# Ledger of designs, part 187: peptides against a protein of PDB entry 1MQS

Target 1, 223 residues: chain A of PDB entry 1MQS
Amino acid sequence: ILKMLFLNKDLNNNDNITTITDDIFNQQEIIWKVLILDIKSTATISSVLRVNDLLKAGITVHSLIKQDRSPLPDVPAIYFVSPTKENIDIIVNDLKSDKYSEFYINFTSSLPRNLLEDLAQQVSITGKSDKIKQVYDQYLDFIVTEPELFSLEISNAYLTLNDPKTTEEEITGLCANIADGLFNTVLTINSIPIIRAAKGGPAEIIAEKLGTKLRDFVINTNS

## One batch from the design tools (peptide; made by RFdiffusion4, then SolubleMPNN)

Design b2_p28_3_s2 (from b2_p28_3, 8 letters changed)
Fold by OpenDDE base, seed 2:
Structure b2_p28_3_s2 (fold): chain B 223 residues (1-223), chain A 28 residues (1-28)
Amino acid sequence: as target 1 above (223 residues)
Amino acid sequence: LQKAINNFMYRGNGEELKYYAETGEFPP
């Protein structure tokens, strides 16, 4: 997250957030920028950083992507939003409107190829591709509640998984979504975890799915 | 693992978008 807020510059990740922000604040001129979020990413950012931390990172204003925002044509913008068609369209519209000086686009999870191509195509039509400085897919689709505890903030997950009326298909779908979130978490942590789950329930299903995803990822990336 | 993560994550910029606009393909 801090790396993103500093326009994806290399930061010493071994230091505490406070130390990093203080060092940068003291050594470099602060580039003031706007942070554009959605509901999910707002929760993520809020769980990890305080408002004061954002300020120290040079975030002068933050707002929701779906909110009406005033043009700041001389100010660079960081987008940290879900990889959806809707968000892409909004970003492109903002680009067309010259809402900001520069666009640093960060997606909260992997951007599908089709959406990437759509973004590229739309941007190309505008003739303003030079304003797009970065496009990254981050993997921060989770909420950090504690240093060693996090939540995916999936609404009614427990109720859905324990409702006898819930279909097997629905359970499978939900477990897949949870596994996807956990996968993103693992990538963010940059460490392969030991997976422990209760046997005979949804947790086991999720663990298996996660394990498969991790294995497939490693195999595909090393091939 | 880090290499794998780097390979999986897309990192693009305006130049790549320009290339796509011109060629219809992303740079290798």
Scores: peptide ipSAE 0.016, ipTM 0.437, DockQ to the pose 0.564; fails the geometry check
Fold by OpenDDE base, seed 3:
Structure b2_p28_3_s2 (fold): chain B 223 residues (1-223), chain A 28 residues (1-28)
Amino acid sequence: as target 1 above (223 residues)
Amino acid sequence: LQKAINNFMYRGNGEELKYYAETGEFPP
């Protein structure tokens, strides 16, 4: 997240947030930026950063992407939003209207190929591709609440898993999504966990899927 | 792999996206 706020520059990942922000503040001129969020990313940012952290990172204003925002044509913008068609369309519209000077686009999760193609196509038509400086995917499908507690913020997960009307396919699909979120969390924490799950239920399915992902990752990292 | 660990994946800048839209591939 901090990397994003500093336009994806390399940061010392071993330092705490305060140290990083202080060092940058003291060594470099602050570039003031606008931060555009959605509901999900707002929760993410709020769970990790303090208001003062945002200010020290050069965020002068933050707003929701769906809100009416005043043009700031001389100010660069950081988008940190979900990879949806709606958000892409809004970003492109902002580009067309010259709402900001530069566009740094960061998606909260993986951008599917079809949406990437759509974004690319729309940008190419605008003639303003030079204003888009960066497009990044991120793997932040979780909310940090406490050092030992987090949430994937999947709506109605418990209800879905316990509803007798839910199909086996729906359960397996949901479990796959949960496993993906957990995998991203593990990578963010930078620690390979020991997985424990109750047998005979959805937890086991999730554990198996997550285990497979982690094993594949370890194999790839050792290569 | 390192990108995954850092939770960031670079897709491209505006010019690269434009090229992708035209060719179906990112510039070499």
Scores: peptide ipSAE 0.206, ipTM 0.726, DockQ to the pose 0.542
Fold by OpenDDE base, seed 1:
Structure b2_p28_3_s2 (fold): chain B 223 residues (1-223), chain A 28 residues (1-28)
Amino acid sequence: as target 1 above (223 residues)
Amino acid sequence: LQKAINNFMYRGNGEELKYYAETGEFPP
């Protein structure tokens, strides 16, 4: 998240958020930026950063993507939003209207190929592709609740998984969603986890799915 | 892994997207 707020520049990861922000503040002129969020990313950011942290990172204004926003044509914008067709269309419309000077787009999860193609096509048509500085996947499908503890915030997951009336198909689908969220978390943390799960239940299914995803990822990235 | 993750997370800039839209491929 901090990297995103500093336009995905390399930051010394060994320092606390406060130290990083202070160092940047002291060493370089702060670039003031607008932060555009959606409901999901707002929750994510709120769990990790304080309002003062945003200010120190140069975020002067933050707003929801669906809200009417005043144009700031001389100010760069950071989008941190879900990879949806709706959000892409809004971003492109903002681009067309010259709402901001530069666009740094960060999606909260993996951008599917079809949406990437759509984004690319729309951007190309605008003639303003030079204003799109970056497109990243941040893979933040989780909320940090405590140090070294996080939640995927899937509603009624426990109830659904433990309800005897829930079908196997529903369980499998939910487990897949959970595994996807965990996979994104692993990528965000940038560490290979030791996976431990109780045997004989949904946790095992999730663990297996996650393991497979991680293995596939490692194989595909090393080839 | 870190390098792989970083490469995977980067999807391109506007010019690369334009190139992709026109050619079907990302520039090298």
Scores: peptide ipSAE 0.316, ipTM 0.766, DockQ to the pose 0.663; fails the geometry check
Fold by OpenDDE base, seed 5:
Structure b2_p28_3_s2 (fold): chain B 223 residues (1-223), chain A 28 residues (1-28)
Amino acid sequence: as target 1 above (223 residues)
Amino acid sequence: LQKAINNFMYRGNGEELKYYAETGEFPP
């Protein structure tokens, strides 16, 4: 998250947030930026950063992507939003209207190829691709509630998994989404976990899916 | 691992997006 707020520059992650922000503040002039969030990313940011941390990172103002926002054509913008068609369309509209000087786009999770293609196509049509400076998948599809506890904040997950009317397809889909969120969490932590799950339930399904994703990733990265 | 993560996380910039829209691939 801090890396994103500093335009995805390399940061020394071995120090606490305060030390990192202080070090950066002392080394470089603060570039004031606008931070555009959605509901999910707002929760993510708030779980990790304090308001003062945002200020130290050069965030002068933050707003929701769906809110009406005043144009600030001389100010760079950081988008940290879910990878959805709706958000892409809004970003492109903001680009068309020259709402900001530069666009640093960060998605909270993996952007599917079809959406990436859509984004690229729309941006190409605008003729303003030069204003888009970065596009990143941040893989922060989780909320840190405690040092050793986090939540994916999937709505009604417990109800869905325990409702006898839920179809196998729906369960499989939900388990896949949970596994994706956990995978993103692992990537963010940058460590390979030992997976422990209860046997005979959805947790086992999720663990298997996650294990497969991790194995595939490790194989691809070590090759 | 970190390099792989970084490479996967980075999708490109404006010029790369333009190229991708035209060719279906990112610039080499």
Scores: peptide ipSAE 0.017, ipTM 0.425, DockQ to the pose 0.688

Design b2_p28_3_s3 (from b2_p28_3 with D6N N7K Y8F K9S D16E L20F)
Fold by OpenDDE base, seed 4:
Structure b2_p28_3_s3 (fold): chain B 223 residues (1-223), chain A 28 residues (1-28)
Amino acid sequence: as target 1 above (223 residues)
Amino acid sequence: LQEAINKFSYKGNGEELKYFAETGELPP
């Protein structure tokens, strides 16, 4: 994901997200970009990156692909969206309208041949193929749908975590609330969970908070 | 995990797409 946000430049994969973003932020001129997402990719980004990480990566604005977006003809755009006919049509329409200066297209999963053909044909017809700088399809199989899912039913959690205007304090507060909910759930089921979370995002913050709460509880209960 | 995120099945640019549209084959 970070590689994508940095226009698929080679990054040192051994470094933490924070270290990578800090190093790039300090050493290189930031290229400001627009990030275009769909519902699925928004969830993916939110699980891995913080709002500040996006900012450090040069993402000035992010929006949903289906939302009305203002033209930014001098700003490059990164699309990170599902490989669907609908999304392809929208991207091509954005290309036709010169909505952005450059187009970096990243699909969230493998692009089927028929859709690749469709994309290629449509782009060819526009005569603006030079604006398409990159087309990548990524393997995001790391997002495993677990058979057992529950919700804490926290209102607007997704929106809050994905809103670029959300402050770090608000994110931290929300993560604390989520951790509290999970803690209560764990106590209810009376089972100590193995906690797995994506690194570098809100999920990691939540996992850490939850782990601390559980450890404290165990210590206090055994005393 | 990071390696999986960085794995691509296809990569190209607009020129390669144009080539594909015209020839039906990916450029070498």
Scores: peptide ipSAE 0.287, ipTM 0.756, DockQ to the pose 0.273
Fold by OpenDDE base, seed 3:
Structure b2_p28_3_s3 (fold): chain B 223 residues (1-223), chain A 28 residues (1-28)
Amino acid sequence: as target 1 above (223 residues)
Amino acid sequence: LQEAINKFSYKGNGEELKYFAETGELPP
């Protein structure tokens, strides 16, 4: 995954993720990129990388492929998505619209020949094949079930949380909004969750806020 | 997991895709 985030450059595989990201961050100029994911790949990324890892890898923003995304014509994009006809069509549409400066496409599993042919044909028709810098497919040995992952679909949440110009008040406000969304989700699912969050970041703030909301709710409901 | 991530079955670029589309063959 880190290799992909660094545009498939060779990385020293013997180091911890944190060490690798720190070394690269300190030694090389960071190329800022957009990361486009789907539901499956989001789960994969979340299981392996922390938000800080993405930032250190030069990911300015990440979004779901099916979400409406703003054009960033001067920014390279990394796609990490399932090899489906739907995703291919979306990528090609993004290419047609000059949504990004460069396209680094990484499929989460093997790309079958028929889909490769389809991708190739569509790209050829656009006349913008030069913008596609890489097309890789890889084998991932993981199973993610759809019911275990959801998104609040808050626009620019990552940018807001990681922009050095963002004030503490703005971060706190966003965290509160996220906590509210999670709280509503919990109520909808009608189950009390075990909250797990990384320490020392926005996730901890969100977890604390959510915990407080849940405790208050339980107390008020039992009274 | 990291080892699995490094296994690719296909590697190419847009020019190679164009070539494939035009010739029906993967570039060497």
Scores: peptide ipSAE 0.304, ipTM 0.769, DockQ to the pose 0.236
Fold by OpenDDE base, seed 2:
Structure b2_p28_3_s3 (fold): chain B 223 residues (1-223), chain A 28 residues (1-28)
Amino acid sequence: as target 1 above (223 residues)
Amino acid sequence: LQEAINKFSYKGNGEELKYFAETGELPP
């Protein structure tokens, strides 16, 4: 997250957030930036950073992507948002309107190829591809509450999974989303987990999906 | 795992996107 806020510059310090921000603040001229979030990424950021940390990182203003935002054509923008068609369209519209000087786009999870193609096509059509400085897909689809405890913050997951009216398709979809979030967490932690789940329920489905994703990922990267 | 993560993650810029849009392939 801090790396993202500093425009993905290499931060070689294994130090605490406060130490990192202080060191950077003292060594480099602060570039003021706008941070654009969605509801999900706001929760993620809030779990890790304080408002003061954002200020130290040069974030002058942060706003939601769906909110009306004033043009700041001389200010670079960092997007940290979910990889959705809606968000892509908004980003492209912001690009078309010259809302910011530079665009650093960070997706909270993996960007599917179809969405990448869509983004690429739309950006190409604008003729303003030079303003897109970075497009990264992050793996931060979780909220860290404690060093050893995290939450995906999926709304009403428990209710949905336990509602007898919920269809199998809905359950499968939700389990897939949970597995995706866990997958992202694993990648972020950079450690292969031992997966344990209760048998006979949604947890088992999630575990299987996660295992498959991890195996597929390893296979695809070693090939 | 780290190598896998690096390979799987997309990192690019606007020029790369333009190239991708035109060729259907990511630049080497």
Scores: peptide ipSAE 0.303, ipTM 0.769, DockQ to the pose 0.617
Fold by OpenDDE base, seed 1:
Structure b2_p28_3_s3 (fold): chain B 223 residues (1-223), chain A 28 residues (1-28)
Amino acid sequence: as target 1 above (223 residues)
Amino acid sequence: LQEAINKFSYKGNGEELKYFAETGELPP
């Protein structure tokens, strides 16, 4: 996230947030920028960073992508949003309107090819492709609690899965959602996981679904 | 899987997007 806030420059990842921000602040002139979020990414950012951290990173203002935002044509913008058609259209509209000086677009999860094509086509039509400085996907679709632990932040998942009153359909649906989240996480981490799950319960179902998704993904991308 | 992930992931800029829009291919 800090890398994103510093326009995806290489940072020393061994330092904590405060040390990194202080070092950058002391070593170079801070670049002020706008941060545009959606509901999902707001939760992600809030879990990792404090308002003061954003300020130290040079974020002068942050807003929701769907909100009416004042033009700041001399200020670069960082988008950290879900890869949706709606968000793409809004970004393109912002580009058309010269709302910001530069656009650094970071999608929270994988950008499907069809959406990439749409984005590319729309940007090309505007004639302002030079203002798009970065388009990254698979940035962060999970909450990091600690180095070895992350969360999909699905509310009451454990309770739902362990409630005897929960129907099989509900369990299956929830497991599918969890598997989707994990799949996106795998793509974000860009690493092949070793899956371990307790047998005889929802965890096994999730593991199987995730395995299938990964296998299908490999097959489809190699075709 | 790693190779597949890399192929699916996109990192680029506006000029690369333009190239993709025009050619249907990602720039080398």
Scores: peptide ipSAE 0.322, ipTM 0.771, DockQ to the pose 0.480

Design b2_p28_3_s4 (from b2_p28_3, 9 letters changed)
Fold by OpenDDE base, seed 4:
Structure b2_p28_3_s4 (fold): chain B 223 residues (1-223), chain A 28 residues (1-28)
Amino acid sequence: as target 1 above (223 residues)
Amino acid sequence: LEEAINKFMYRGNGKELKYYAETGELPP
């Protein structure tokens, strides 16, 4: 997240947020930016950063992507939003309207091929591709509550998994989604975990799926 | 389209991101 806020510059990840922000703040002139979020990414940011941290990172204003935002044509913007068609369209519209000086687009999760192509196509049509400085897809499908606790913030997950009326297909689907989220979390942390799960329930299903994904990933990355 | 992707995509480079989009895997 901090890397994103500093326009994806290399940061020393061994330091805490305060140390990183202080070091950067002291070493270089602050570049003021606008941070544009959606509901999901707002939760993510708020779970990890304080308002003061944002200020230290050069975020002068933060707003929701769907909110009416005043143009700041001389200010670069960081988008941190879900990879959806809607958000892409809004970003492109903002580009068309010259709402900001530069666009640093960070999607909260993987950008699918179709949306990638759509974004590229729309941007190409505008003739303003030079204003888009970065398009990066993150792996932040989780909320960090504490240093050792996080949540995928999947609505009603517990209820769905424990409701006897829930179909097996629904359970399987949800477990797959959870496993995907966990996988993305692991990739973000860049550390292979030991997986522990209760046996005989959804947790085991999730663990198995996650384990498979991790194994496949390790094999592919080492090949 | 490829040129546009390469121009503004950031994940190492546009090719890397494209690779991921197609395969679902990180580039080797």
Scores: peptide ipSAE 0.018, ipTM 0.514, DockQ to the pose 0.130; fails the geometry check
Fold by OpenDDE base, seed 5:
Structure b2_p28_3_s4 (fold): chain B 223 residues (1-223), chain A 28 residues (1-28)
Amino acid sequence: as target 1 above (223 residues)
Amino acid sequence: LEEAINKFMYRGNGKELKYYAETGELPP
């Protein structure tokens, strides 16, 4: 997240947030930026950073992507939003309107190929592709509550998984979503986990799905 | 356009999506 706020520059990961922000603040003039979020990314950022941390990172204003925002044509914008068609369309509209000087786009999870193509096509049509400075897939599909604890913030997951009226298809779908979230978390942490799950329930299903995803990823990355 | 799209679709290390815009140049 901090890397994103500093336009994806390499940061020394051995320091705490305060030390990193202080060092950067002392070395270079702060570039003031607008941060554009959605509901999910707002929760993510709020769980990790304080308002003062955002200010130290040069974030003057943060707003929701769906909200009406005033044009700031001389100010660069950081988007940290879900990879959806709706968000892409809004970003492109903001680009067309010259709403900001530069666009740094960070998606919270993996951007599907079809949406990437759509983004590229729309940006190309505008003739303002030079304003798009970065596009990142952050894989941050989780909220950090404690240093060693995180949540995917899936609503009613427990109820859905334990309701006898829930269909097998619904359970399978939910387990897949959870596995995807965990996979994205692993990629963000950049370490291969040891998976531990209770046997005989949804946790086992999720663990198996996650294991498969990780194995496939490792194989594809190493070939 | 097709060439631009293809260049745009290149993923660096799974995290950075290389956006070459119309010029094919990497963002600074």
Scores: peptide ipSAE 0.021, ipTM 0.534, DockQ to the pose 0.080; fails the geometry check
Fold by OpenDDE base, seed 1:
Structure b2_p28_3_s4 (fold): chain B 223 residues (1-223), chain A 28 residues (1-28)
Amino acid sequence: as target 1 above (223 residues)
Amino acid sequence: LEEAINKFMYRGNGKELKYYAETGELPP
């Protein structure tokens, strides 16, 4: 999150949030930015950062993407939003209207190829592609409730997985979604986990899927 | 691992979008 707020510059990850923000504040000229969020990402950020942390990171204003926002044509904007067609359309509209000086787009989870192509196509038509400085995905699709506890905030996941009326296809689909969320969490934390799951249930399925994703990722990145 | 993660999370920038506009394809 902090990396995102500092325009994905390399930060010393060994320091705590306060130390990082203080060091940057003291050593570098602060670039003031606007932070654009959606409902989901607002919850995510609120669970990880305090208002004072945002300020120290140079976030002077934060708003919801669906809200009417005043143009700040001389101010760079950081978008941290869900990878949806709706959000992409709004970003493109903001680009068309020159709402901000620069656009740093960060999606909370993986951006599908079709949406990436849609974004690229729409931006190309505007002729303002140079204003989009960055496009990143797979940040945080989870909420941190405690230092060592987090939630993917999937509605009724437990109920669905334990309902005898739920089909195997539904279970498999939900497990895949959970595994994707966990995978994104692992990437965000930048730590290889030891996976522990109860045997004989959905947890095992999720663990297997997550393990496969991690293995594939490691293989693909080391090659 | 950190470098790999960062690379994986990256999807593009203004230059890449410009390339797409010109070629109809994403940069390799």
Scores: peptide ipSAE 0.016, ipTM 0.454, DockQ to the pose 0.635
Fold by OpenDDE base, seed 2:
Structure b2_p28_3_s4 (fold): chain B 223 residues (1-223), chain A 28 residues (1-28)
Amino acid sequence: as target 1 above (223 residues)
Amino acid sequence: LEEAINKFMYRGNGKELKYYAETGELPP
């Protein structure tokens, strides 16, 4: 996985992930890039890497492949997704749209020949094949566990956030508390979360606060 | 975060991503 994040460069596999990321971060110019995942690969990444590891690998933004993503035409993208027709179509659409500067495609498992041919055909039609820098099959022995539900056990959070009488200050305060709880959870599980939140509500505020905390933590840990 | 990410994505280049990674803020 680290190799993938460093654009499949040779890495010393004998060191701890943290040591590897630290060494690379200190010795080489970091290429900042976007990581595109699906549900399955998210579980894989979360099981292996910490938030700091992604940042040290130059991953500043990660999102789900099916999520609406804004174009970053000057930024390279790493896809780590299941080898499906749907994902291939999305990647090709992203290519057509010049969504990223370069495309590093890594499939979580073996890509069937028919899908490879389909990918190649679609890419050829776009005339932008030069933007696809890598296509790799990944053979990962990861067990994707079922999503776990957890609670921060904050009393009346839903009611407070949805009560029209609740003040903006109260909402902000509660969101901050929730974000703190989530942050602590992330630190405890030592896993990198993909954060999804509904737009236009408290969930977005929480997500933003959590993201900031995570970024700050990574920065401070690297200082 | 999603809005921030979206805003960042609309503006973002490699330097901006670096800035965001280092400061947690969108570039001025």
Scores: peptide ipSAE 0.007, ipTM 0.297, DockQ to the pose 0.023; fails the geometry check

